# Ledger of designs, part 10: peptides against a protein of PDB entry 5H65

Target 1, 294 residues: chain A of PDB entry 5H65
Amino acid sequence: QYLERTPLCAILKQKAPQQYRIRAKLRSYKPRRLFQSVKLHCPKCHLLQEVPHEGDLDIIFQDGATKTPDVKLQNTSLYDSKIWTTKNQKGRKVAVHFVKNNGILPLSNECLLLIEGGTLSEICKLSNKFNSVIPVRSGHEDLELLDLSAPFLIQGTIHHYGCKQCSSLRSIQNLNSLVDKTSWIPSSVAEALGIVPLQYVFVMTFTLDDGTGVLEAYLMDSDKFFQIPASEVLMDDDLQKSVDMIMDMFCPPGIKIDAYPWLECFIKSYNVTNGTDNQICYQIFDTTVAEDVI

## One batch from the design tools (peptide)

Design b1_p10_2_s4 (made by RFdiffusion4, then SolubleMPNN; from b1_p10_2, 5 letters changed)
Fold by OpenDDE base, seed 5:
Structure b1_p10_2_s4 (fold): chain B 294 residues (1-294), chain A 10 residues (1-10)
Amino acid sequence: as target 1 above (294 residues)
Amino acid sequence: MELAEDPPLP
């Protein structure tokens, strides 16, 4: 629907909820550091979580590596298993399970690996060589996902996470329900395993000024605003630079706001209750800034 | 570390 441009001074006087088209300057934004703006969002319970740091993952995988793979769970109809014994780490056993497609091992670029007892470094190395990796552990009757605090699926440099609150985990054999065992679409894997996938989102607070008023609006966006996936930005220096360049363009350091470019965007207002106080908040939606830069 | 302020939920 076409929305006419509304000045901020008029918006600030109106009740929520409403949608607006605005033209404003980005006076300031928070956080200033990109890595602080990327979070995980649950589409079901709307919980926002921090993306686990490498150190957090190291601990999880180290703890997982203390458990010995169960021999009874190796070499099923779903996967072929190979066991490695480390030389330098007290003989730690690592199990790699190669998921088969109709009884046949797929090509490396189409292969899903289930890794049991691997370190973060080992898992990352494997994910760079193979299409997909799932960290697992030996359950009572089947392999299970290791921990939802770690990625449930790693594809190259992309870590896919699940919501602990909303997920009802199912055992690895449920991957049998997937007709196509080559593409390993994250959503399909998640569905098979009872996982509610978390979404990478940019979370920022924009202070917008159009000369008639000042408004604070939240950005919560996965890939539309910057035309850069939040899921990839943390692992790609070029994407990080691109986001930084975009933000510097709209909010250039050392320059007066009167010289800032105009940002055209859509915002929606909504009511927030904080105890006895009602507040109107604003969120940016359906906005792409990259199209105006190019 | 100043974490990003989470948008208040409706």
Scores: peptide ipSAE 0.218, ipTM 0.836, DockQ to the pose 0.712
Fold by OpenDDE base, seed 3:
Structure b1_p10_2_s4 (fold): chain B 294 residues (1-294), chain A 10 residues (1-10)
Amino acid sequence: as target 1 above (294 residues)
Amino acid sequence: MELAEDPPLP
């Protein structure tokens, strides 16, 4: 989109909603820590959620591990089952179900595992070895997703989450509807299981200053602004360093704002009603900064 | 700990 550059002082006088192109310095931003800026966003209900911590997941999987796998649900046309009894933890039973493609077990790098009764550590180990992992539990008639508070799908180090508000969970046999049972595309898995997938997003507040005025704008972006996926940044030290470098470039510590580089971006204004108070808020959109840095 | 402020919804 082509927009003429508008000074912040002019924008601050205008009614919302409108779109603007601006050139401003990043005076400051919040939060300062990257891990605090990554959240989960529902594209349907627009709820923002914190990414579950390891401790939260441990509790969920420990609770799941107290349940005994139902023998009647093992070895279906969809999957082959193996049961393990742990030597420790009072003989905990873990079921691993290997999903078949047209009755044949795929290669490990294309295989989906359904894990019943696994700990976080065990699930993570398996997700690093196999293509995909779904934590499940024994339902009344079929395997079911364990809990939407935990990932519905783990692929390597990436945890895919679903919206509790918008999802209507279906049993695991609905994976039969997938034509391709090797790639395990997260959106396809979600659709089959009645899950509305959450999106990882960077959520930040930028204080922008162009010398004519100061404006706060929100950043809510998944992968465009930094050209780095929010879904991968928490698990990749190099990506974290890259984001930190970008932010340090625009807002260098210990340097006066007069020496800061100019940030060119698009912002949109919108109206927010808080009780009796009407406010105009601003959001950054359709902006990429990484191309200018690297 | 400073938490990210959620953008207000329209």
Scores: peptide ipSAE 0.218, ipTM 0.836, DockQ to the pose 0.749
Fold by OpenDDE base, seed 1:
Structure b1_p10_2_s4 (fold): chain B 294 residues (1-294), chain A 10 residues (1-10)
Amino acid sequence: as target 1 above (294 residues)
Amino acid sequence: MELAEDPPLP
């Protein structure tokens, strides 16, 4: 929808909610470090969460690795199981369950592995060789997802997370409901297991200045603003560099704001109540700053 | 460590 450009000084005087098209300079932004700007967002409850660090995952998987796989849950119609015993750590057992498609083991590039008792290192090694990995544990009657604090699905370098608040976990046998047991689409896996998938988002605060006024606007965007997926940026140095270059272009260090490029974007205002205090906040929306070199 | 400020919800 076409919006006429509105100066910031006029916007600052108006009540919320409203939508605006603006042309402003990016005076400053926070956080400065890209890895600090990537979060997980629940589309249902709108909670923002930090992306777990490797150290956090290590702890979760180490804890999971203290539990012995239940022999009764091995080798079902859904999966074939293989057990490894480690030479160290008092003979820790690791179970890998290879999910079958209609009773047949798929090729490695189409195979879903359920890993029980694996360390982060072991899980990562397997995820690099196979299509998909789900960390699991032995439940009472079936395998279950290990922990929503860890990825429910790992595909290559991408970690898919679920919302603890909104998810109602179902047992692994619910994967039987999937007609296609080769592609392992994250949304389909999530649906089958009762998981509300979290979305990777860039979360930043921009200080915008058009010479008439200054306002802070929040960015919460998954892939539109930078034309770079937030889900991939943490695992790709080139994508990180690209985002950094974009930010440096709009907010170059060591020069005066007068020399900054103009940023054209859409912002929406909204009311926030904090006790007795009413505040108007602004959020960037429907904005792309990086043109795809077609 | 500078953390991203979460946008307040309406």
Scores: peptide ipSAE 0.214, ipTM 0.837, DockQ to the pose 0.746
Fold by OpenDDE base, seed 2:
Structure b1_p10_2_s4 (fold): chain B 294 residues (1-294), chain A 10 residues (1-10)
Amino acid sequence: as target 1 above (294 residues)
Amino acid sequence: MELAEDPPLP
């Protein structure tokens, strides 16, 4: 639907919910650092979570590495198992389970590894060589996902996370339900294991000014606004630079706001109740800024 | 570290 441009002063007087097309300058934004703006969002319960840091993952995998792989769970119809004993003072056992497709081991670029007792460094090394990695632990009757605080699936540099609140975890043997055991689509893996996948999102607060009024609007977007996936930006320096360049273009440092470019975007208003207080909030939606930069 | 403010849910 074609929306006419509405001045901010008119929007600020209207009740929610409504949708608007606006033309405004980006006076300021928060947070200033890109890595602080990337979060994980649950599409089901709408909880926002911080992306775990390397240090957080190290702790989880170190804890997992204290447990010995169960010999009874090795070499099933689903996977072939290899066990290594580390040369470190602790003699840690690491199990790698190679998932088979119809009883045959696929090529490395199509192979899913289940890793038990690996460190973050070891897991990352394996994820660079093989298509997909799932960190697991020995359960009572089957292998199980290690921890939803860690990725349930690692593909190259991409970490896929699941919602602890909404997921009802199933054992690893449920991967048998997948017809295609070569592509390892994250959504399919999640479905098989009872995981509600989290979505990477940019979360920012924009202060918008069109000369008639000022309002704050939230950005919560996965890939449309910057035309850059939030899922990839944390691990790609070039993508980070691109986002920074876009933000610097709309909000250039050391320049007066009168010289700022105009941002055209869609915003929606909505009501928020905080106790007895009702407030109207604004969110940016269906907006792409990257096309205007070229 | 200034964390991004989570948008309030409707």
Scores: peptide ipSAE 0.219, ipTM 0.838, DockQ to the pose 0.741

## One batch from the design tools (peptide)

Design b1_p11_1 (made by RFdiffusion4)
Fold by OpenDDE base, seed 5:
Structure b1_p11_1 (fold): chain B 294 residues (1-294), chain A 11 residues (1-11)
Amino acid sequence: as target 1 above (294 residues)
Amino acid sequence: MKQEPAPPFHP
């Protein structure tokens, strides 16, 4: 739907909710550091979470590695199991379960691995060679997801997380419900295991100025605004540089705002109640970074 | 190259 451009001074006087098209300069933004702007968002309960750091994952996987794989859960109709004993002083046992498609092992680029007792480093090495990895543990009667504080699925460098609040975990044998055991679509895996997947999102506050007024607008977006997936940016230096370059272009450091580019975007207003005070807030929506046509 | 946020292009 076409929206006419509205000056910020007019918007600031209007009641919410409304949608606007604006043309403004990005005076400033927060957080300034990219890694602080990437969060995990639950589409169901709307909880925002920090992306776990490597140190957090190391602890989880170290704790998981203290448990011995249950022999009775090895080599089922769903998967073939291989066990390694590490040569370190602890003699740690690592189980890797190769998920089969109709009783046949897929190619490495289509294979799902279930890993039990692996370190973060070992898991990452496996995820680079195979299509998909799920960290698991031995349950009472079946393999189970290790911990929702860790990824439930790793595909290459992408870590997929689930919501602890909204998920009702089911055992690994529920992967049998998937007809296609080669593509391992994250949403399908999540559904089979009772997981509500979290979404990677860029979370930023933009201070917009059009010369008539100043407005703070919230940005929460996964992949449309920057045309860069929030799910990939933390693991790719080139993508990080790209986002930084975009932000530096919009809000160049060390120069006056008069020289900043004019930006066109959509914003929506909404009401927020904080105790007895009603506040109007603004959010960017349906907006993408576009290159100027030369 | 100058980049700016814009509405999605709908043909």
Scores: peptide ipSAE 0.015, ipTM 0.561, DockQ to the pose 0.030
Fold by OpenDDE base, seed 4:
Structure b1_p11_1 (fold): chain B 294 residues (1-294), chain A 11 residues (1-11)
Amino acid sequence: as target 1 above (294 residues)
Amino acid sequence: MKQEPAPPFHP
């Protein structure tokens, strides 16, 4: 279905829900800082959450490191275990469990590590050398995921998080249900462990102005709008620079709005009811940033 | 650089 361009002044007078094609300038946007615009979204309960900061993770892993690995849970059919004692004043015991594929240890680039008692720094170092890392703890009868406030899976620099509200955690031995124990697809790991994975999303509010009217449109998108995955942007300086460049192009600092580029996008209207107040809101959809056609 | 609408359907 082809949508004709509708001026903002006409849209602002219409009832919701409707879909529109618009041509407008980006007067302003919020948040201004990229790290503030990246959130975690649950596809099941639709809750938006902040991405945990390093300081938050440090606390969680420090707490986990106070627990001693249970010797009875080491060296199962699923994994081989190695124990290290740290040289620090605390003499922490760190257990690393190497998950086997059909009884065979995979190559490092295909290996899943279960880490018990590691610090954030140690875990991150291991995730850069091995395919995947899961922070775990000793449960009563099996290893368990450490904490849903921390990543359930780390792959390189990507932290995968689960929804606390929607997840029903299962023990580590449920990884046995995976046929392929080398690729460690995040969704498959999540399913095996009873986790509803959270999705990284860009969340922004755009103030759009076409000279006939002004409206605010909400953007919630994972990887289509910028053609950059929200899951990778926080850990990649080049991707951050790219997003910043795009936003600076749309809304150039120190320049008058009259010189701003005209942007075309789709927006949809929807009703929001807060008590007795009915408000019409707008959301950007099915829109991608493209290079200028030469 | 500009914003362009994505195609409504992707197989």
Scores: peptide ipSAE 0.012, ipTM 0.615, DockQ to the pose 0.029
Fold by OpenDDE base, seed 1:
Structure b1_p11_1 (fold): chain B 294 residues (1-294), chain A 11 residues (1-11)
Amino acid sequence: as target 1 above (294 residues)
Amino acid sequence: MKQEPAPPFHP
């Protein structure tokens, strides 16, 4: 539906919910740092979470590495197992389980590895080589996902996370339900293991000013606004630079707002209730940065 | 919708 441009001063007087097309300048935005704007969102419970830092993952994998792989769970119909003993760290045992497709080991680029007792660095090295890794632990009767605080699947540089609140974890043998044991689609892996996958999202607050009024609009978007996937930006310096360049273009540092570019976008209003106080909030939607800006 | 920053100066 075509929306006519509405000045901010008019919008600020109207009841929610409504949709608007606006033309405004980006006076300011928060957070200023890109890494702070990338979060994990659950599509089921709508909880926003911080993306775990490397230090957080190190702790989880170090703890996992203190556990000895159960010999009884090695070499099943689903996977072939190899065990390494490190020379350092009191002879830490690392198990790598190579998932088979119909009893045959696939090519390395199509092979899913289950890693038990690996450090973050070891896991990352293996993910770079095999492109699909699940960190696991020995359960009572089967291998299990190590921890939902860590990625349930690592593919190249992409870390796939699951929601702790919404997931009901199933054992690794449930991967048998997958017909295709070569592509390892994250959503299919998640479904097989009872995981509700989290989505990477950009979360920002824009202060918009059209000269008639000022309002704050919330941005929560995975890949449409910047035309850059939030799932990839943290691991790609060029993508980070692109986002920074876009934001610098919209809100150039050291320049007066009078010289800022005019931005056209869609915003929707909605009501938020905090106790007895009703507040109208605004969210950016169906808006994409033009390709000429990227 | 594509956001084109309209340059503030339309010629």
Scores: peptide ipSAE 0.014, ipTM 0.507, DockQ to the pose 0.025
Fold by OpenDDE base, seed 3:
Structure b1_p11_1 (fold): chain B 294 residues (1-294), chain A 11 residues (1-11)
Amino acid sequence: as target 1 above (294 residues)
Amino acid sequence: MKQEPAPPFHP
């Protein structure tokens, strides 16, 4: 359905919910730093979470490394296990379980590794060499996911996280339910392990000004707005630069708003109740940065 | 029907 352009001054007077097409300048945006704009969103409970920093992950993996791998859980029908003892760090034991496909060890580029007792650095190194890595710990009867505060799956530089609130974790042997044990699709892994995967999202607040009024619009988007995946941007300097360039184009620093480009976008209004206060909020939707800008 | 994505105007 074609939406006519509505001036912000008119929108600000209307009740929610409604959809609008607007033409406005981006006066300002928050947060200014890209890493602060990337969040994890649960599609089920809608909770927004911070993406764990390296320091956070280091702590989790260090804590996990304090436990010795259980010998009884090594070498199952699902995986072949190898144990390493570090020369330093008081002889820390690291277990790597190589998940088999129909009893056969797949090629390294298709292999899922279950890592027990690994550091972040070790895990990341392995994820770059192998298809997929899951940080695990020894449970009572089976390997278990280490911690939902850490990635449940690492593929290259992509860290896949799960919702602590919505997930009901199942043991590693549930990976047997996967027919294809080579591709390791994150959603399939999550499903097998009882994980509700979190989605990387850009979360920004745009202050839009069309000369008739000023409106704050919320942006929550995974990959459509920038045409850049929020899941990859934190690990890719070029993608970061691209987002920064886009934002600098829309809201150039050190320049007056009169020289800012006009932006056309869709916004929807919605009601938010905070206690006794009813507020109308706005969200950008179905808006994409033009391809020639990227 | 999903609305057509609205592109920003180029500067």
Scores: peptide ipSAE 0.016, ipTM 0.506, DockQ to the pose 0.026

Design b1_p11_1_s1 (made by RFdiffusion4, then SolubleMPNN; from b1_p11_1, 5 letters changed)
Fold by OpenDDE base, seed 1:
Structure b1_p11_1_s1 (fold): chain B 294 residues (1-294), chain A 11 residues (1-11)
Amino acid sequence: as target 1 above (294 residues)
Amino acid sequence: MKPVVAPPYVP
């Protein structure tokens, strides 16, 4: 895609929708904190959601842990079950179901665990060892996903979430439809269970200034802008530092804007109508931070 | 072609 550079003053006078190439400085951005800029986006209904905090997950899994696993749902053709009783006052029972591939128990690195009654800490420990975990609960006739407010799949440090609005949940036995029961691709798992997976996205507002005008541009991007996956950044200190460094480079603290670097990016304009009010908004697209900067 | 955002090199 080739676009000529257009000054912001000219853009601000034009009707939407249009695409532009600009050269501008990042005067400021919001939110300032990275954790506030990472959201979950539904590709179907386009709702933006907050990434659940650890405290939120603790509550969900704690509630799930109050339920006793149904003995009738243990040891099916799909999975082998093992039950643990905790040493706490209540004697909490935790069920771990090891999903089999064609009736054979896979090796740990290829095995999907279904965890019932586990705490967040216990689930995380198991995910670190087996790399694929689904928190579940006992349904009436089958195991079911515990709660879409929690991850439907945990792989290592990555939490995969589903859209409550768009998902039509199916029971765990639907994993039988998967030909490959070793790789546990999140999209395949989601499809089997009737889940519309949410996407991690960076959501930010950039205030751009090229000396001719000032423009606010919206950034919603998963992995292209920073060349860092939004899905991984919250769980990786090094990636967080990288993003922070990039933003500090673009908008250095304690320095006047005259010394800020010039940024080249694509922006598109679009109309937002609320009643009788019409507003033109702008969004960054097809823009990537240079590799040598990261 | 996607634009590349890079600050100028400052030694």
Scores: peptide ipSAE 0.029, ipTM 0.657, DockQ to the pose 0.026
Fold by OpenDDE base, seed 2:
Structure b1_p11_1_s1 (fold): chain B 294 residues (1-294), chain A 11 residues (1-11)
Amino acid sequence: as target 1 above (294 residues)
Amino acid sequence: MKPVVAPPYVP
């Protein structure tokens, strides 16, 4: 859309909601650390959650690994099962279920693995070799998703998470409803299993200054602003460096703001009520880093 | 979408 440029001093005097085009310098931003800016967002309940750390996942998978796979749930029409016994003190059993496509095992690069009793390390190793991995556990009548606190789907280095509040989990056999059992589209898997998938988002606060006023604008964006997926940035050093480079360009450290580049972007105002306090807040929207800047 | 625009690089 087209909007006329409005100075920040004028914006600060106006009621919300409104949309603006601005030209301003990025005085500062928070959080400064990239990993702190990446969150999980539920499109249904709109809650923001932290991305689980490896330590959190270790605990979940370690707990799952204490459970013995139910032999009654092995080798169904949906999947073929293989069992490994570890040589540790407890003799832990790990079950890997290879999901079939129309009764035929697909190629490894198209195969979905259901992993039961695996550690984070083992799961990650398998996810690097196979197309997709779902951590599961033995339920009463079927395999079930292990825990929504862990990824419901791992594809390469990408961990897909579901909303605990909004999801109503269904058993693994519901994957039968998927016509395509080779690509394993995360949204399709989520739908089949009753999962509301969470979205990786960049969450930042920009302090903008155009010389007439100072305004804080909120950024919540998955992949449009930086043209870098929030879902991939935590696992890719090059992408992290790219984001850092962009932010350093907009807000160079150790340099006075007078030398900062002028940025043009869209912001929208909205009302926020906190108790008796009414505040006007601002959010960046429909804005992307220019290709010549990247 | 509107790009975030910075001034062109001047060597």
Scores: peptide ipSAE 0.033, ipTM 0.668, DockQ to the pose 0.025
Fold by OpenDDE base, seed 5:
Structure b1_p11_1_s1 (fold): chain B 294 residues (1-294), chain A 11 residues (1-11)
Amino acid sequence: as target 1 above (294 residues)
Amino acid sequence: MKPVVAPPYVP
C-alpha cells in the first residue's frame, strides 16, 4: 500500500477513521521496561492479559501436584504412561504420558508429553529435553488440560496460553483427531482441545513528534514491528537486548530530540467513546524495523 | 509499500 506523507499537525485536525503515512521522531514511549510491554491478547474477545509469572505457575502446578494420577487413565491407545514417585517426604506421584503416533513412539524431539502432577521445575526440565509438553490432570473419564491459567502447551522455552473466556475445553483423547502426531503445531493442538490460543503481543504507546505536532500512537504487535516474536522475548536475553537496542536507537537516553532519528510509520485513527466524550486515538500498523537493525 | 523504520545509513 502507498499513502502520501501527512504532517502530524494536519492529522490532528482530521476526523477518524483514516490511515496515514508519517515521518516523525519517537519523543518517548511507555512502558519503559520490556517485561511490562509483553501481554497476551485474545484474537476473538480481544481481552488483554498479563503473562503469568513464575510464581503464579508454581502455585498452579503445586496444586495440581496434590492430585494422584488415576490408574484407569494410564496406557491408552493414544499414549504410554510412566509413573514416578518422588523421594521427598510427601511421596508425590508424577505421571508422564508419551503420546504415540499410530501406536509407535516418535523420536524424543517430536514426542508430546502429557505431564500429570509435576512441579514447574520438573515440567521445565522435561520441556527442555522433549519438544512438546502439556500439563494435564485426571478427569472423570479422560485426561484433561490442567488449567488455562497455565500453559496448555510448552515447547522448549515457549509457553502457549489459551483464553479462558473463549475456550470450550475438550478432553485429551481429542488429540486423536490429529493425523500428524509428530509436529504438534500449537494451533492444531489448540483446535483439537477446544482452545482459543492467546497471542503474545508487544503493547506500547509511542509519543511521536515531527516538529509540527505531537501525537500518541498505540502499538500492539506480535512479531512484525521488531521482527522479534513477543512469544520468545521474555525467555531470551539476546532478544531482550535486541529490543532494548532498537528502542535506544529510536529514543536515545540522555540525548535531545533534535538528534533523534526520523522514523517512517503507518498510523490509523479511530474513534473511542467514553460516555459523552469522543476521543480520536491512533495505532501503528504495517510498520517494520529495518532488517539491518536486528 | 510498507514503511520501514530504519536507522541512519552507515556506509
Scores: peptide ipSAE 0.034, ipTM 0.666, DockQ to the pose 0.025
Fold by OpenDDE base, seed 3:
Formats: sequence, C-alpha cells, structure tokens
Structure b1_p11_1_s1 (fold): chain B 294 residues (1-294), chain A 11 residues (1-11)
Amino acid sequence: as target 1 above (294 residues)
Amino acid sequence: MKPVVAPPYVP
C-alpha cells in the first residue's frame, strides 16, 4: 500500500476512519515494563486478558491436585495411564495419560501427555521432556480440561490459553477426531476440545511526535512489529532483551527527543464512543522494526 | 514498501 506522508497536525484535524503514513519520533510509550505489555487477545470476542501469573497457575493446579483420579477413566483406547502417589505428607495421586496414535504410543517428542493432579512445576518438567501436555481432571464420564484459567496446552515453554467467554468445552475423547496424533497443533487441539484459542499480543501506547503535533497510537501486534512472537517473549530472556533493546533505541533514556530516531509507521484512525464522549483513536498497523535493529 | 521503524544512527 502506498500512502503519502501526512504530518500529525493535519491528521489530528481529520475525521475517522482513515489510514495514514507518518514519520515521527517516539516521545514515550506505555507500559514501560515488558511483562505488562503482553496480553492475551480473543480473536472472536476481542477481549483482552492478562497473562496469568505463576502464582495464579499454582493455585489452579494445587486445587486440581486435591482431586483423586477416577480409576474408571484410566487406560482407554485413546491413552495409556500411569498412576502414582507422591512422597509427600499428603500423598496426592497423580495420573499421567499417554495419548496413543492409532493404538500405538508415539515417540516421547511426539506424545501428548494428559496430566491429572500435577503441580505447575511437575507439568512444566514434563512439557520439556514430552513437548505437549494438557492439564486435565476426571469428569463424570471422561477426562476433561482442568481449567481455562490455566493453559489448555503446554508445549515446551509455551502456554496456550483459551477464551472462557467463547469456548464451549468438550471432553478429552474428542481428541480422537484428530487424524494426526503426533504433531499436536495448538489450533487443532483447541478445535477438538471446543476451545477458542487466545492470541498473545503486544499491547502498547506510543506517543508520537513529528514536531507538528503529538499523537497517541495504539499498538496491538502478535509477531510482526518486533518480529518476535509475543507468545515466546515472556519465557525467553534473549527475546526479552531484544525487545528492551529495540525500545531503548527508539526512546533512549536520558537522551533528548531531538536525538531520537525518526520512525515511519502506518496508523489508522477510528472512532470510539464512551457514553456521550466521542473521540478519535489511532492504531499502528502494517509496521515492522527494521532488520538491522534486531 | 511497508513502513519500518528505522534504527537510530549508530556512529
């Protein structure tokens, strides 16, 4: 798309919706902390949610660990089950269900584990070894997803979340609908279980200044702006450092704005109504950090 | 050409 460069002062006078190409400096941005800028977004209802904290997950899994696995749900055509009692004073029962592919156990790196009664630490350890893990609980007639407030699927260090509002959960046996029970594509797993997967997104507000005016533009992007997946950044120190470095380059601390780099961006305007108040907002789109910055 | 956030000048 080709758009002529428009000064911010002109944009600020125009009605929405419109698309613009701008050249401006990043005067400031919020939130300043990377963790606060990563959210979960539902593609269906468009709700933004916070990424659960470790403490939140600990509570959920601890609650799940108080429930004893149902013996009648062990060892189905879909999975083989192993049960053990922990060596702590509580002696909680933990079940690991190994999902089979056409009745055969896949290789460890291709095997989906269903974990019942595991702690966050235990689940994370297993996900590192087997790649794919689903936290589950015993339902009335089948295993069920434990809680949508926790990941429905953990793959390595990536936690996949589902939308509570839009999801209509189905039991674990619905994984039988998947032809390929080795790759465990998150979207396929979600579909089988009636989950609308949430998308990790960077959510930031950029205050842009081109010398003619100042404009706040909203950034909501999953992987295009930074060329770094929002889904991976919280679990990767190097990626975090990269994002921080990029932002420091755009808006260097302790330096005057006159020395800031010029940024070229696409922004779109849109109308927002809040009660009786009408305002025009702006969102960055189709913009990427230059390769030599990464 | 898509707009890009250009890196700052590094001497």
Scores: peptide ipSAE 0.029, ipTM 0.639, DockQ to the pose 0.027

